# Ledger of designs, part 34: peptides against a protein of PDB entry 3OAK

Target 1, 145 residues: chain A of PDB entry 3OAK
Amino acid sequence: DDLEQYLDEKILRLKDEMNIAAQLDIDTLNKRIETGDTSLIAMQKVKLLPKVVSVLSKANLADTILDNNLLQSVRIWLEPLPDGSLPSFEIQKSLFAALNDLPVKTEHLKESGLGRVVIFYTKSKRVEAQLARLAEKLIAEWTRP

## One batch from the design tools (peptide; made by RFdiffusion4, then SolubleMPNN)

Design b1_p13_5_s1 (from b1_p13_5, 6 letters changed)
Fold by OpenDDE base, seed 5:
Structure b1_p13_5_s1 (fold): chain B 145 residues (1-145), chain A 13 residues (1-13)
Amino acid sequence: as target 1 above (145 residues)
Amino acid sequence: MYVLDESPVPRAQ
């Protein structure tokens, strides 16, 4: 119906925006590495983060989020950057928190690749302990009997 | 570019 269509379009637009933001930041950082211009700062994901968090926090969007594989874009946002660094502390924290409130199933993890990325965060020594614990909490929830 | 490890996808047990 009209509502379902509206929600679907909303999530698909956000998914596209997230993917664009990620790519723009990657491009910026690649150029920074190539040129040595330290004034080049990747800020697109940070700018979009409040909107992402807002959407992920809405219970009425959960089905639409999962059905449209928005978690793939969440995975992309969590992946290491060209210089090997991780996304900002705030991005990690906000996304891990939001994921705890979603009814994520195995099929969503496979479709998005999110599970492998979150496991990375449980194993990486570059990740803050606080965030590693959040990642572990997600893994525990997703592997519950 | 950093390469992620390819740990298995979590699943319910």
Scores: peptide ipSAE 0.031, ipTM 0.651, DockQ to the pose 0.108
Fold by OpenDDE base, seed 1:
Structure b1_p13_5_s1 (fold): chain B 145 residues (1-145), chain A 13 residues (1-13)
Amino acid sequence: as target 1 above (145 residues)
Amino acid sequence: MYVLDESPVPRAQ
C-alpha cells in the first residue's frame, strides 16, 4: 500500500545516502594518503550519523529496515578505512546501541555481512574495551537459541 | 583495502 511504499523509499534513500557518505570518506582518506595533506578530514559519515540513528530507533521501521537490507550499509560503515583505521568511537557506539534494539535474524546477518564485521570488533585489539563488550552482547543475542 | 575477520556469520542455535 501507500504507507509501505513510502517507508521502502525512505529506507532505500537512506541506504544510498549512507553508501555515498562512506565512499566520500574513503575518497578523502585515499587523497590524504596520496598527497600527504593531513588537513583532509573524513566527516561525511559523522555528519549523517544522527539521521541514521534516528531511523534505526523507529520501531515502525524495523521491518522495512530489515527487508531492504539497510544492515548492509551499517556493515559498510563499520568496516576499516583505507589507512586501516576504524570508524569513530561515536559511530561504533551509536550503531552498536541501535542494533541492540532491532529484531535481527540469521537471514539478515547473512545477506548484510554484519555478523562477520561485529565478530571482528569482538576480536580486534584496536577496539576500545567498552565497544568490544557491546559487540560481544550483540553476538550473544544473535547466537542464542 | 579492508582487513576484516572472515569468521562465520553468527546464527541462532
Scores: peptide ipSAE 0.031, ipTM 0.651, DockQ to the pose 0.109
Fold by OpenDDE base, seed 3:
Structure b1_p13_5_s1 (fold): chain B 145 residues (1-145), chain A 13 residues (1-13)
Amino acid sequence: as target 1 above (145 residues)
Amino acid sequence: MYVLDESPVPRAQ
């Protein structure tokens, strides 16, 4: 199936781009900590975010997204950074919103580890109340009968 | 550095 192959390649390319962006930001922040150079700012995920949101919002890509474990890269983007900080407000908000429309199942949560990270956001006192509510909504949907 | 709970899963009922 040519279409299926095309969609798989599209998602796998994005997954790779997301992983690279995350690693580059981690490298930047590690260097910032090591050198004390406060001019070093991690911007790679923010730059790629619009593309990520665009893809996650496509109904015709849902199966491809889930089958290729793109949610693992989403999980990576949500994890705390080397300096202990959380990803930007915009990243959290955009990803939580996009996840609401995906038919996430048990196998996807296990494969990606996404659930554990989202639970963290429901409990952290550092997370904005608005975003904590979005995280709770996801947990409720993922654990509903 | 952070300890997370187990991932939630959809419930059958």
Scores: peptide ipSAE 0.033, ipTM 0.629, DockQ to the pose 0.102
Fold by OpenDDE base, seed 2:
Structure b1_p13_5_s1 (fold): chain B 145 residues (1-145), chain A 13 residues (1-13)
Amino acid sequence: as target 1 above (145 residues)
Amino acid sequence: MYVLDESPVPRAQ
């Protein structure tokens, strides 16, 4: 119906925006590496983060989020950056918190690749302990009987 | 540079 179509389009637009933000940050960091200009800061994901969190927190969007594989874009946002760094503390914290409230199923993990990325956060020695615990909580939820 | 873990995708039991 009209509502379903509207919600699909809304999520697909956000998915595109997230992917663009990720690529722009990658481009910025690649240029930083290339030029040595430490004034270049990747800020596109951070700028879009409030909108992402807002959408992920809406219970009425859960099915649309999962059906359209928005979690693939969440996975992309969590992946290591070209300079070897991880996304900001705020991005990690916000996304882990948002994921905790979504009814994520095995099929969504497989489709998005999110599971492997979150496992990475449970194992990395460079991840803040607080965030590692959040990642561990997600893994525990996703492996429930 | 950090290497993404390639562990299997978690799944419900």
Scores: peptide ipSAE 0.031, ipTM 0.653, DockQ to the pose 0.109

Design b1_p13_5_s2 (from b1_p13_5, 6 letters changed)
Fold by OpenDDE base, seed 5:
Structure b1_p13_5_s2 (fold): chain B 145 residues (1-145), chain A 13 residues (1-13)
Amino acid sequence: as target 1 above (145 residues)
Amino acid sequence: MYVLDESPVPKAQ
């Protein structure tokens, strides 16, 4: 099916873009640590965030998103950074909100590793209270009988 | 460079 192929390619391109953005930010922060140059700012994920949120919010893309394991890239975006810090408040907030509207199943959590990362957020004392609540809401939905 | 805890994957009960 031409439409299905188009949607697959769309999601796979975004997945690649997300992974590249994450790696570029990691490289930037590692260089910042290595050189001490505080002018080095990791902004690739933040720049791409609106596109990510837009795609995640499209109901017609849900199956394609889940089938292509885009959630693995979402997980990568949520992982701690080289300096031990967490991704920006806006990234956390936007992704948690977007995830709440996806029909995520156990198999998707396992293949992406997303569940473990979100649980991490519920346990971390570094996470803002409102974001911890969003993470807890996701866990509640994913563990619902 | 970082370590996440080994929390279990959420599962429907």
Scores: peptide ipSAE 0.030, ipTM 0.653, DockQ to the pose 0.109
Fold by OpenDDE base, seed 1:
Structure b1_p13_5_s2 (fold): chain B 145 residues (1-145), chain A 13 residues (1-13)
Amino acid sequence: as target 1 above (145 residues)
Amino acid sequence: MYVLDESPVPKAQ
């Protein structure tokens, strides 16, 4: 199917872009730590965020998103950075909001590792209260019988 | 009912 192929390629390209953005930010922060150059700022994920949110919000892409394990890249974006910090408030808020509308199933959580990361956000004392509540809402939904 | 792994999350590196 031409449409299915197009959608698969679209999601796989985004997945690659997300992974590259994450790695570039990691490299930037590692260099910042090594050199002490405080002018080095990790901004690749933030720059790509609008595109990620746009894709995650499209109902016609839901199956393709889940089938191609795009949630693994979402998980990567939510993981702590080399300096121990968490991704920006905007990244957390936008991703949690987008995840709320996806029909995520157990198998998707297992293959992406997303569930474990979101649980972290419900427990971390470094996370803003409103975001912890959003994370809790997701966990509650995903663990329903 | 799915039970999520609550083990510590590794840093992205």
Scores: peptide ipSAE 0.028, ipTM 0.639, DockQ to the pose 0.763
Fold by OpenDDE base, seed 4:
Structure b1_p13_5_s2 (fold): chain B 145 residues (1-145), chain A 13 residues (1-13)
Amino acid sequence: as target 1 above (145 residues)
Amino acid sequence: MYVLDESPVPKAQ
């Protein structure tokens, strides 16, 4: 199926881009820690965020997103950074919002590790209250009664 | 980095 192949490739490209962005930001922050150069700013994820949000918001891509484990990259984006900080407010907010509309299943949580990360956000004192609530909403939707 | 033992399991559908 040409369409399926096209969509798979699209998502896999984005997945790769997301992973690269995450690594670049990690490298930047590691260098910042090492050198003390506060002018080093990790912005790769933020720069790519609009594209990520655009893709995640498309209903017709939901299956492709889940089948290709894009949520693993989402998980990576949500993980704490080398300096102990969390991803930007906008990244958290946008991703949590987007996740709310995806039909995430057990297999997707397991293969991506996303569930663990979102639980972290429900417990962390470093997370803004409104974002913690969004995380809690996701967990409530994902947790068996 | 934080460590959690497992991910939540989605509700039955």
Scores: peptide ipSAE 0.032, ipTM 0.631, DockQ to the pose 0.091
Fold by OpenDDE base, seed 2:
Structure b1_p13_5_s2 (fold): chain B 145 residues (1-145), chain A 13 residues (1-13)
Amino acid sequence: as target 1 above (145 residues)
Amino acid sequence: MYVLDESPVPKAQ
């Protein structure tokens, strides 16, 4: 199926772009820590975020997203940064919202590790209340029998 | 850009 192959390649390209963006931001923040240059700002994920959200919101891409473990890259984007901080409010909010509309199953959580990360967001006292609630909603949905 | 200050969490495997 040509369409299926096209969609697979599209998602795999995005997955690669997301991983690269994450690494570039990590490198930027490591350099910020090393040099003390507060003008160094990690912006790669933020710049790519609109594209990520756009893809995650497409119903026709849901199966391809899940089958290719794009959620692993989503998990990476949600993990703590080198300075110990969590990703920006907008990244969290956008990803949690997008995840809410995906038919995520147990097997997808296992292969991506996304569940463990989202659980952290439900427990942290530093996470904004509205984001914690979004994370709680996801966990409730994913663990619903 | 708002970034939270939170302690690191182990990476999921």
Scores: peptide ipSAE 0.031, ipTM 0.620, DockQ to the pose 0.088; fails the geometry check

Design b1_p13_5_s3 (from b1_p13_5, 6 letters changed)
Fold by OpenDDE base, seed 4:
Structure b1_p13_5_s3 (fold): chain B 145 residues (1-145), chain A 13 residues (1-13)
Amino acid sequence: as target 1 above (145 residues)
Amino acid sequence: MYVLDESPVPRAT
């Protein structure tokens, strides 16, 4: 199936791009810590965010997203940064919103580790209240009876 | 990957 292959490759490329963006930001912040150069700003994820949101919001890509474990990259984006900070407010908000509309199943949570990270956001005192509520909503949805 | 609690899963029906 040409379409399936196209979509598969599209998601895999995005997954790679997301992972690269995350690593570049990590490298930037590590260098910032090492050198004290406050002019170093981690912007790679923010720059890629619109593309990520666009993809995650498309219903026709849901199966491809889940089958290719793109949620692993989402998890990576949500993890704390080297300086202890969390990803930008917009990243958190956008990802939580997108996740709310995906038919995430147990297998996807296990293979991505996303569930554990989202739980973190429900407990962290560093997370904005509105985002903590979004995280709680996700957990509630994922733990439905 | 930092250590967190186990990932939540849908409740058994």
Scores: peptide ipSAE 0.032, ipTM 0.639, DockQ to the pose 0.103
Fold by OpenDDE base, seed 5:
Structure b1_p13_5_s3 (fold): chain B 145 residues (1-145), chain A 13 residues (1-13)
Amino acid sequence: as target 1 above (145 residues)
Amino acid sequence: MYVLDESPVPRAT
């Protein structure tokens, strides 16, 4: 099906873009640590965030998103950075909100590793209270009978 | 670099 192929390619391109953005930010922060150059700012994920949120919010893309394991890239975006810090408040907030509207199943959590990362956010004392609540809400939805 | 702990994967019950 031409439409299905188009949607697959769309999601796979975004997945690649997300992975590249994450790696570029990691490289930037590692270089910042190595050189001490505080002018080096990791902004690739933040720049791409609106596009990510837009895609994640579209119901017609849900199956394609889940089938292509885009959630693995979401997980990568949520992981701690080289300096131990967490991604920006806006990234956390936007992704948690978007995830709440996706029909995520156990198989998707396993293949993406997203479940473990979100649980991390429920345990971390570094996470803002409102974001911890969003993470807890996701866990509740994913573990409901 | 920080490494995440090995928390369980959530699943429906």
Scores: peptide ipSAE 0.031, ipTM 0.664, DockQ to the pose 0.108
Fold by OpenDDE base, seed 3:
Structure b1_p13_5_s3 (fold): chain B 145 residues (1-145), chain A 13 residues (1-13)
Amino acid sequence: as target 1 above (145 residues)
Amino acid sequence: MYVLDESPVPRAT
C-alpha cells in the first residue's frame, strides 16, 4: 500500500546516504594516509548520525528497517577504518543503544553481518569499557536460549 | 584487515 511504499523509500534513501557517508570517510582517511595531510578529517558519518539515530528509534519503522537490511549499513559504520581506528565513541554508543531496542532476529544478523562486528567490540582492548558492555548485552540478547 | 567470528544466533538450549 501507499504507506508501506513510502516507508520503504524512506529507509532505502537513508541506507544510500549512510553508505555514501561511510565511503566518503574512507576516501578521506585513505587520502590522509597517502598524502600525510593531517588536516583531512573524516566527518560524514558524524554529520549524518543524528538522522540515523532518529530513524532507528522509531518503532513504526522497525519492520521496514529490518526488511530492507539497513543493519548492513549499520555494520559498515561500525567496521574499522583504513587507518585501523574505530568509529567515534559517539557513533558506537548511539548505534549500540539503538540496536538494543530493535527486534533483531537470526535472519537479520546473517543478512547484515552485524553480529560478527559486534563480537569484535566485545573482544577489542581499544574499545571503551562502557561500550564493550553494551556490545556484550547485544550478544547476550542475540544468543539467548 | 580483521578476522571476525561467525555471527551469533539465538541458542536453542
Scores: peptide ipSAE 0.032, ipTM 0.643, DockQ to the pose 0.101
Fold by OpenDDE base, seed 1:
Structure b1_p13_5_s3 (fold): chain B 145 residues (1-145), chain A 13 residues (1-13)
Amino acid sequence: as target 1 above (145 residues)
Amino acid sequence: MYVLDESPVPRAT
């Protein structure tokens, strides 16, 4: 099917872009640590975030998103950074909101590792209270009968 | 390097 192929390619390209953005930010922060150059700022994920949110919000892409394990890249974006910090408040908030509207199933959580990361956000003392609540909401939804 | 929570994956019941 031409449409299915197009959608698969679209999601796989975004997945690649997300992974590249994450790696570039990691490289930037590692260099910052190594050199002490505080002018080095990791901004690749933030720059790509609007596109990610746009794609995650489209109902016609839900199956393609889940089938191609885009949630693995979402998980990567939520992981702690080399300096021990968490991704920006905006990234956390936007991704948690977008995840709330996706029909995520157990198999998707397993293959992406997303479940464990979101649980981390419910337990971390470094996470803002409102975001911890959003994480809790997701966990509650994903554990429903 | 960081430590990530290794809690079990949530499962629908």
Scores: peptide ipSAE 0.032, ipTM 0.663, DockQ to the pose 0.108; fails the geometry check

Design b1_p13_5_s4 (from b1_p13_5, 7 letters changed)
Fold by OpenDDE base, seed 5:
Structure b1_p13_5_s4 (fold): chain B 145 residues (1-145), chain A 13 residues (1-13)
Amino acid sequence: as target 1 above (145 residues)
Amino acid sequence: MYELDESPVPRAQ
Protein backbone atom coordinates (compact mmCIF):
# COMPACT_ATOMS: atom_id res chain seq x y z
CA ASP B 1 0.00 0.00 0.00
CA ASP B 2 0.93 3.67 -0.10
CA LEU B 3 2.23 3.81 3.47
CA GLU B 4 4.34 0.68 3.08
CA GLN B 5 5.88 2.05 -0.10
CA TYR B 6 6.58 5.38 1.58
CA LEU B 7 8.30 3.70 4.53
CA ASP B 8 10.37 1.44 2.26
CA GLU B 9 11.59 4.43 0.29
CA LYS B 10 12.36 6.32 3.49
CA ILE B 11 14.50 3.51 4.88
CA LEU B 12 16.25 2.85 1.58
CA ARG B 13 17.17 6.53 1.31
CA LEU B 14 18.58 6.49 4.83
CA LYS B 15 20.50 3.31 4.02
CA ASP B 16 22.12 5.06 1.06
CA GLU B 17 22.89 8.13 3.16
CA MET B 18 24.52 5.99 5.84
CA ASN B 19 26.65 4.12 3.31
CA ILE B 20 27.75 7.39 1.71
CA ALA B 21 28.61 8.90 5.10
CA ALA B 22 30.69 5.85 6.00
CA GLN B 23 32.58 5.93 2.72
CA LEU B 24 33.26 9.66 2.98
CA ASP B 25 34.70 9.20 6.45
CA ILE B 26 36.85 6.31 5.21
CA ASP B 27 38.09 8.49 2.35
CA THR B 28 38.89 11.30 4.77
CA LEU B 29 40.90 9.06 7.06
CA ASN B 30 42.72 7.39 4.17
CA LYS B 31 43.69 10.85 2.94
CA ARG B 32 44.88 11.78 6.43
CA ILE B 33 47.09 8.68 6.47
CA GLU B 34 48.44 9.41 3.00
CA THR B 35 49.13 13.12 3.54
CA GLY B 36 49.83 13.27 7.27
CA ASP B 37 47.34 16.13 7.57
CA THR B 38 45.97 15.61 11.07
CA SER B 39 43.46 18.40 10.57
CA LEU B 40 41.37 16.09 8.40
CA ILE B 41 38.51 14.88 10.59
CA ALA B 42 35.86 12.32 9.69
CA MET B 43 32.55 13.98 10.52
CA GLN B 44 29.94 12.57 8.15
CA LYS B 45 28.65 9.74 10.33
CA VAL B 46 28.46 11.99 13.39
CA LYS B 47 26.46 14.55 11.42
CA LEU B 48 23.96 11.92 10.29
CA LEU B 49 23.77 10.08 13.63
CA PRO B 50 20.76 11.95 15.06
CA LYS B 51 18.68 11.03 12.02
CA VAL B 52 19.79 7.40 12.22
CA VAL B 53 18.93 7.18 15.92
CA SER B 54 15.57 8.83 15.33
CA VAL B 55 14.64 6.28 12.68
CA LEU B 56 15.90 3.27 14.64
CA SER B 57 13.84 4.33 17.68
CA LYS B 58 10.48 4.36 15.90
CA ALA B 59 8.41 1.25 16.54
CA ASN B 60 6.36 1.76 13.37
CA LEU B 61 9.56 1.48 11.30
CA ALA B 62 10.93 -1.73 12.85
CA ASP B 63 9.61 -4.10 10.18
CA THR B 64 10.75 -1.80 7.38
CA ILE B 65 14.19 -1.40 8.97
CA LEU B 66 14.69 -5.14 9.28
CA ASP B 67 13.13 -6.08 5.92
CA ASN B 68 15.39 -3.65 4.05
CA ASN B 69 18.55 -4.78 5.85
CA LEU B 70 19.31 -1.36 7.33
CA LEU B 71 21.33 -3.30 9.91
CA GLN B 72 23.96 -3.85 7.21
CA SER B 73 24.58 -0.11 7.24
CA VAL B 74 24.63 -0.13 11.04
CA ARG B 75 27.29 -2.86 10.83
CA ILE B 76 29.31 -0.78 8.37
CA TRP B 77 29.17 2.18 10.77
CA LEU B 78 30.55 0.04 13.59
CA GLU B 79 33.50 -1.46 11.70
CA PRO B 80 37.09 -0.32 12.42
CA LEU B 81 38.38 2.64 10.43
CA PRO B 82 41.43 2.77 8.11
CA ASP B 83 43.70 4.09 10.86
CA GLY B 84 42.72 1.18 13.09
CA SER B 85 40.55 3.30 15.33
CA LEU B 86 36.91 2.64 16.13
CA PRO B 87 33.93 4.91 15.47
CA SER B 88 33.36 7.65 18.03
CA PHE B 89 32.11 6.86 21.51
CA GLU B 90 28.82 8.57 20.71
CA ILE B 91 28.23 6.48 17.58
CA GLN B 92 28.89 3.24 19.45
CA LYS B 93 26.74 4.20 22.43
CA SER B 94 23.83 5.48 20.36
CA LEU B 95 23.75 2.50 18.01
CA PHE B 96 24.03 -0.09 20.77
CA ALA B 97 21.20 1.59 22.64
CA ALA B 98 19.01 1.73 19.53
CA LEU B 99 19.70 -1.91 18.66
CA ASN B 100 18.56 -2.99 22.10
CA ASP B 101 14.95 -2.10 21.31
CA LEU B 102 14.75 -3.70 17.85
CA PRO B 103 13.24 -7.19 17.44
CA VAL B 104 16.39 -8.51 15.74
CA LYS B 105 16.25 -12.15 14.61
CA THR B 106 18.88 -14.64 13.43
CA GLU B 107 18.15 -14.00 9.77
CA HIS B 108 18.76 -10.26 10.25
CA LEU B 109 22.08 -10.90 11.95
CA LYS B 110 23.19 -13.20 9.13
CA GLU B 111 22.16 -10.95 6.25
CA SER B 112 23.72 -7.86 7.87
CA GLY B 113 26.83 -9.33 9.51
CA LEU B 114 25.98 -7.30 12.60
CA GLY B 115 26.40 -10.14 15.09
CA ARG B 116 30.06 -10.67 14.21
CA VAL B 117 30.85 -6.99 14.63
CA VAL B 118 29.09 -6.69 17.98
CA ILE B 119 30.98 -9.76 19.23
CA PHE B 120 34.15 -7.93 18.25
CA TYR B 121 33.16 -5.11 20.61
CA THR B 122 32.82 -7.55 23.50
CA LYS B 123 36.40 -8.78 22.96
CA SER B 124 38.36 -5.72 21.82
CA LYS B 125 40.78 -4.06 24.24
CA ARG B 126 40.19 -0.77 22.40
CA VAL B 127 36.55 -0.54 23.46
CA GLU B 128 35.50 1.40 26.56
CA ALA B 129 34.19 -0.80 29.35
CA GLN B 130 30.79 0.89 29.31
CA LEU B 131 30.35 0.14 25.60
CA ALA B 132 31.65 -3.40 25.91
CA ARG B 133 28.89 -4.01 28.47
CA LEU B 134 26.27 -2.69 26.06
CA ALA B 135 27.61 -5.01 23.36
CA GLU B 136 27.51 -7.92 25.80
CA LYS B 137 23.86 -7.22 26.57
CA LEU B 138 23.03 -7.38 22.87
CA ILE B 139 24.88 -10.66 22.42
CA ALA B 140 23.08 -12.08 25.45
CA GLU B 141 19.72 -11.18 23.92
CA TRP B 142 20.66 -12.56 20.50
CA THR B 143 21.94 -15.86 21.91
CA ARG B 144 19.09 -16.37 24.37
CA PRO B 145 17.48 -19.84 24.08
CA MET A 1 18.60 -19.30 20.12
CA TYR A 2 20.12 -17.14 17.42
CA GLU A 3 23.22 -18.20 15.50
CA LEU A 4 26.16 -15.79 15.29
CA ASP A 5 29.31 -15.77 13.19
CA GLU A 6 32.25 -15.30 15.55
CA SER A 7 34.89 -14.87 12.85
CA PRO A 8 37.29 -11.97 13.49
CA VAL A 9 36.54 -8.48 12.23
CA PRO A 10 39.35 -6.72 10.34
CA ARG A 11 41.15 -4.05 12.36
CA ALA A 12 41.24 -1.57 9.48
CA GLN A 13 39.51 -0.84 6.21
Scores: peptide ipSAE 0.037, ipTM 0.672, DockQ to the pose 0.756
Fold by OpenDDE base, seed 4:
Structure b1_p13_5_s4 (fold): chain B 145 residues (1-145), chain A 13 residues (1-13)
Amino acid sequence: as target 1 above (145 residues)
Amino acid sequence: MYELDESPVPRAQ
């Protein structure tokens, strides 16, 4: 199926872009720590976020997103950074919102590691209350009978 | 990757 292949490639490219963005931000922050150069700002994920949100919001891409384990990259984007900080408020908010509309199943949580990360957000004192609530909502949906 | 919460993966009951 040509369309299926096209969509797979689209998602896989985004997945790669997301992973690269995450690594670049990690590298930036590591360099910031090592050099003390406070002018170094991790911006790669923020720059790519609109594209990520756009893709995650497309109902017709849901199966492709899940089948290609894009959630692994979402998980990576949500992980703590080298300096111990968390991804920006906007990244958290946007991703949690997008995840809420995806038909995420247990298998997707396992293969991506997303479940554990989102649980982290329900427990972390560094997370804004409203985002913790969004994380809790996701957990509730993923653990419903 | 960084060390994260070790809670079990959520799943439907």
Scores: peptide ipSAE 0.034, ipTM 0.677, DockQ to the pose 0.113; fails the geometry check
Fold by OpenDDE base, seed 3:
Structure b1_p13_5_s4 (fold): chain B 145 residues (1-145), chain A 13 residues (1-13)
Amino acid sequence: as target 1 above (145 residues)
Amino acid sequence: MYELDESPVPRAQ
């Protein structure tokens, strides 16, 4: 199926872009820590965020997103950074909102590790209350009987 | 009900 192949390629390209953005930001922050150069700012994920949100919001891409484990890249984007900080407020908010509308199943949580990361956000005292509530909502949906 | 891994999340680097 030509359409299915096209959609797979689209999601896999985005997955690569997300992974590259995450690594570039990690490299930037590691260099910042090593050199003390406070002018180094990690911006790659923020720059790519609109595209990520756009893709995650499309209902016709849901199966392709889940089947290709794009949620692994979402998990990577949510993990703590080298300097101990969390990803930006905007990244957290946008991703939690987008995840809320995806038909995520247990198998997707296992293969991506996303569940564990979102649980972290429900427990962390560093997370904004608004975002902690979004994380709680996701956990409630994923653990619903 | 979905199964979740509640193991701690490791720090990046």
Scores: peptide ipSAE 0.032, ipTM 0.663, DockQ to the pose 0.737
Fold by OpenDDE base, seed 2:
Structure b1_p13_5_s4 (fold): chain B 145 residues (1-145), chain A 13 residues (1-13)
Amino acid sequence: as target 1 above (145 residues)
Amino acid sequence: MYELDESPVPRAQ
């Protein structure tokens, strides 16, 4: 099916872009730590965020997103950075919001590792209360009978 | 750009 193939390729390209953005930010922060140059700012994920949110919000892409394990890249974006910090407030907020509308199943959580990361956000005292509550909502939805 | 300071979390699940 031409449409199915097109959608798969679209999601896989985004997945690749997300992974690259994450790595570039990691490289930037590692260099920041190494050199002490506080002017180095990791912004690749932030720059790509609008595109990610746009894709995640498309109902017609839900199956393709889940089938291609795009959530693995979402998980990567939510993981702590080399400097020990978490991704920006905007990234957290946007991703949690987008995840709320996806029909995520247990199998998707396992294959992506997303569940464990989101649980972390419910427990950390460093996470903004607003975002912790969003994470809690996701966990509740994913663990309901 | 606001960043939170938190220790690393394992990727495994």
Scores: peptide ipSAE 0.032, ipTM 0.631, DockQ to the pose 0.074; fails the geometry check

Design b1_p13_6_s1 (from b1_p13_6, 7 letters changed)
Fold by OpenDDE base, seed 2:
Structure b1_p13_6_s1 (fold): chain B 145 residues (1-145), chain A 13 residues (1-13)
Amino acid sequence: as target 1 above (145 residues)
Amino acid sequence: SISEEIMEKVLAE
C-alpha cells in the first residue's frame, strides 16, 4: 500500500530527527559542563517539539507511530540530561499529553523502554507536581488489567 | 545505561 509506505517513511524520518535532536542537546550540555559556558543552551528538542506534537496528535498515524516504535524516541526525549536536569517543562507536558491519547499497549512499552522512564517521573523530586500526576495517570492506565 | 545511572543519582537526592 502506497499510503502505508508513505506514512512509515514519514514516521521513521521523524524518529531519526528526534534522535539527532536529543544527541545534539546532550552534546551541548556536555560542552557546557566542560567549558562552564552558561550561554550554551540545549534547544534542539524544543525547536523540533512542534513537529513532534503535530505528528503524535494525528489519530490516523497512531498505528504507524506504534508499529515503528516512535515511542523509543519519545523515551529518549524524556530521559534525564547529562547534568541530571530534565527536559523542559513544555517538552514533558506536551509528550505526556500526547501519550495519554495513544492506544499504548504492553508490547509497545517493552520495545520502547518508555514505562521505566515514566515511572521515574512519578518518583523524581525534580519533576513538577502537575507532571508527576500525569505520569502517575499514564502508569495506572498502562498497568490496568 | 548512562541514563539509568543518572536517574538513580537524581532519585537519591
Scores: peptide ipSAE 0.397, ipTM 0.898, DockQ to the pose 0.439
Fold by OpenDDE base, seed 1:
Structure b1_p13_6_s1 (fold): chain B 145 residues (1-145), chain A 13 residues (1-13)
Amino acid sequence: as target 1 above (145 residues)
Amino acid sequence: SISEEIMEKVLAE
């Protein structure tokens, strides 16, 4: 199926772009720590966020997203940075919103590691209250019998 | 994992 192949390739390309953006931001922050240059700002994920949100919001891509484990890249984006800081508020908010509309199953949580990270967001004192509540909602939905 | 270690440290604050 040509369409199926096209969609798979599209998601896999985005997955790669997301992973690269995450690594570039980590590299920037590590360099900032090493050099003390406070002008170094990690912005790669933020720049790519609109594209990520656009893809995650498309209902016709849900199966492709889940089948190709794009949630692994979502997990990577949500993970704390080397200095212990969290991704931007906008990244957190946008990703949690997008996750709320996806038919995520237990198997997807296991293969992506997303469940563990979202639980972290329910516990961390660095997380804004409104986002902690969203994380709690997701966990409740995913653990529903 | 590295991320797991970071998360544990942050939660210990």
Scores: peptide ipSAE 0.384, ipTM 0.894, DockQ to the pose 0.440
Fold by OpenDDE base, seed 4:
Structure b1_p13_6_s1 (fold): chain B 145 residues (1-145), chain A 13 residues (1-13)
Amino acid sequence: as target 1 above (145 residues)
Amino acid sequence: SISEEIMEKVLAE
């Protein structure tokens, strides 16, 4: 219906914005590495984060979020950057918190690739202990029968 | 993928 169409379009637009933000940050960091210009700072994801968190927190958008594979963009945001660093602590914390409240199923993990990245967060020594624990909690929840 | 390669390198540290 009209409402479903509106919500789909809203989520798809956000998905596009998230992907663009991620790519811009990657481009910035690659240029930083190539030029040595330490003034180049990747901030596009951080700037968009409040909007992402707002959308992910809406219970009435859960089905639309999952059906449109917004989790693929969440996965992209969580992936390590060209220099091997991780997205900001705030991005990690906010996304893990939001994921904890979504009814994520196996099919969503497969189509988004989110499971593999979250497992990485349980293993990496660059991850803060509290966030590693959150990642472990998510994995445990998603693997329950 | 490139991201997967980076993840493997980081984990190998």
Scores: peptide ipSAE 0.395, ipTM 0.897, DockQ to the pose 0.442
Fold by OpenDDE base, seed 5:
Structure b1_p13_6_s1 (fold): chain B 145 residues (1-145), chain A 13 residues (1-13)
Amino acid sequence: as target 1 above (145 residues)
Amino acid sequence: SISEEIMEKVLAE
């Protein structure tokens, strides 16, 4: 189907863009640590966030999102940074909100590694209380019988 | 993985 192929390609392109953005931010932060240049700011994920949120919010893209393991890229975006810090509050908030509306199944959690990272957010003292609660809500939903 | 190691370190704080 032409439409299905189009949607697959769209999601795969976004997945690639997300992975690149994450790596660029990591590279920036590592360079900041190495050089001490505090003017180096990791902003690639933040710049791409609106596009990510837009795609994740589309009900007609849910199957394509899940089938192409876009959640792996979401997991990567949520992972702690080289200095142990977390992605921006807005990234966390937006992604948790988007995840709440997706029909995520156990198989998707396994293939993406998302479950482990979200559990981390329920435990980390670096996480804002309101976001920890969102993470807990997701875990509760995903572990329902 | 590196991220897993970082997560464990952060949780140990």
Scores: peptide ipSAE 0.391, ipTM 0.896, DockQ to the pose 0.446

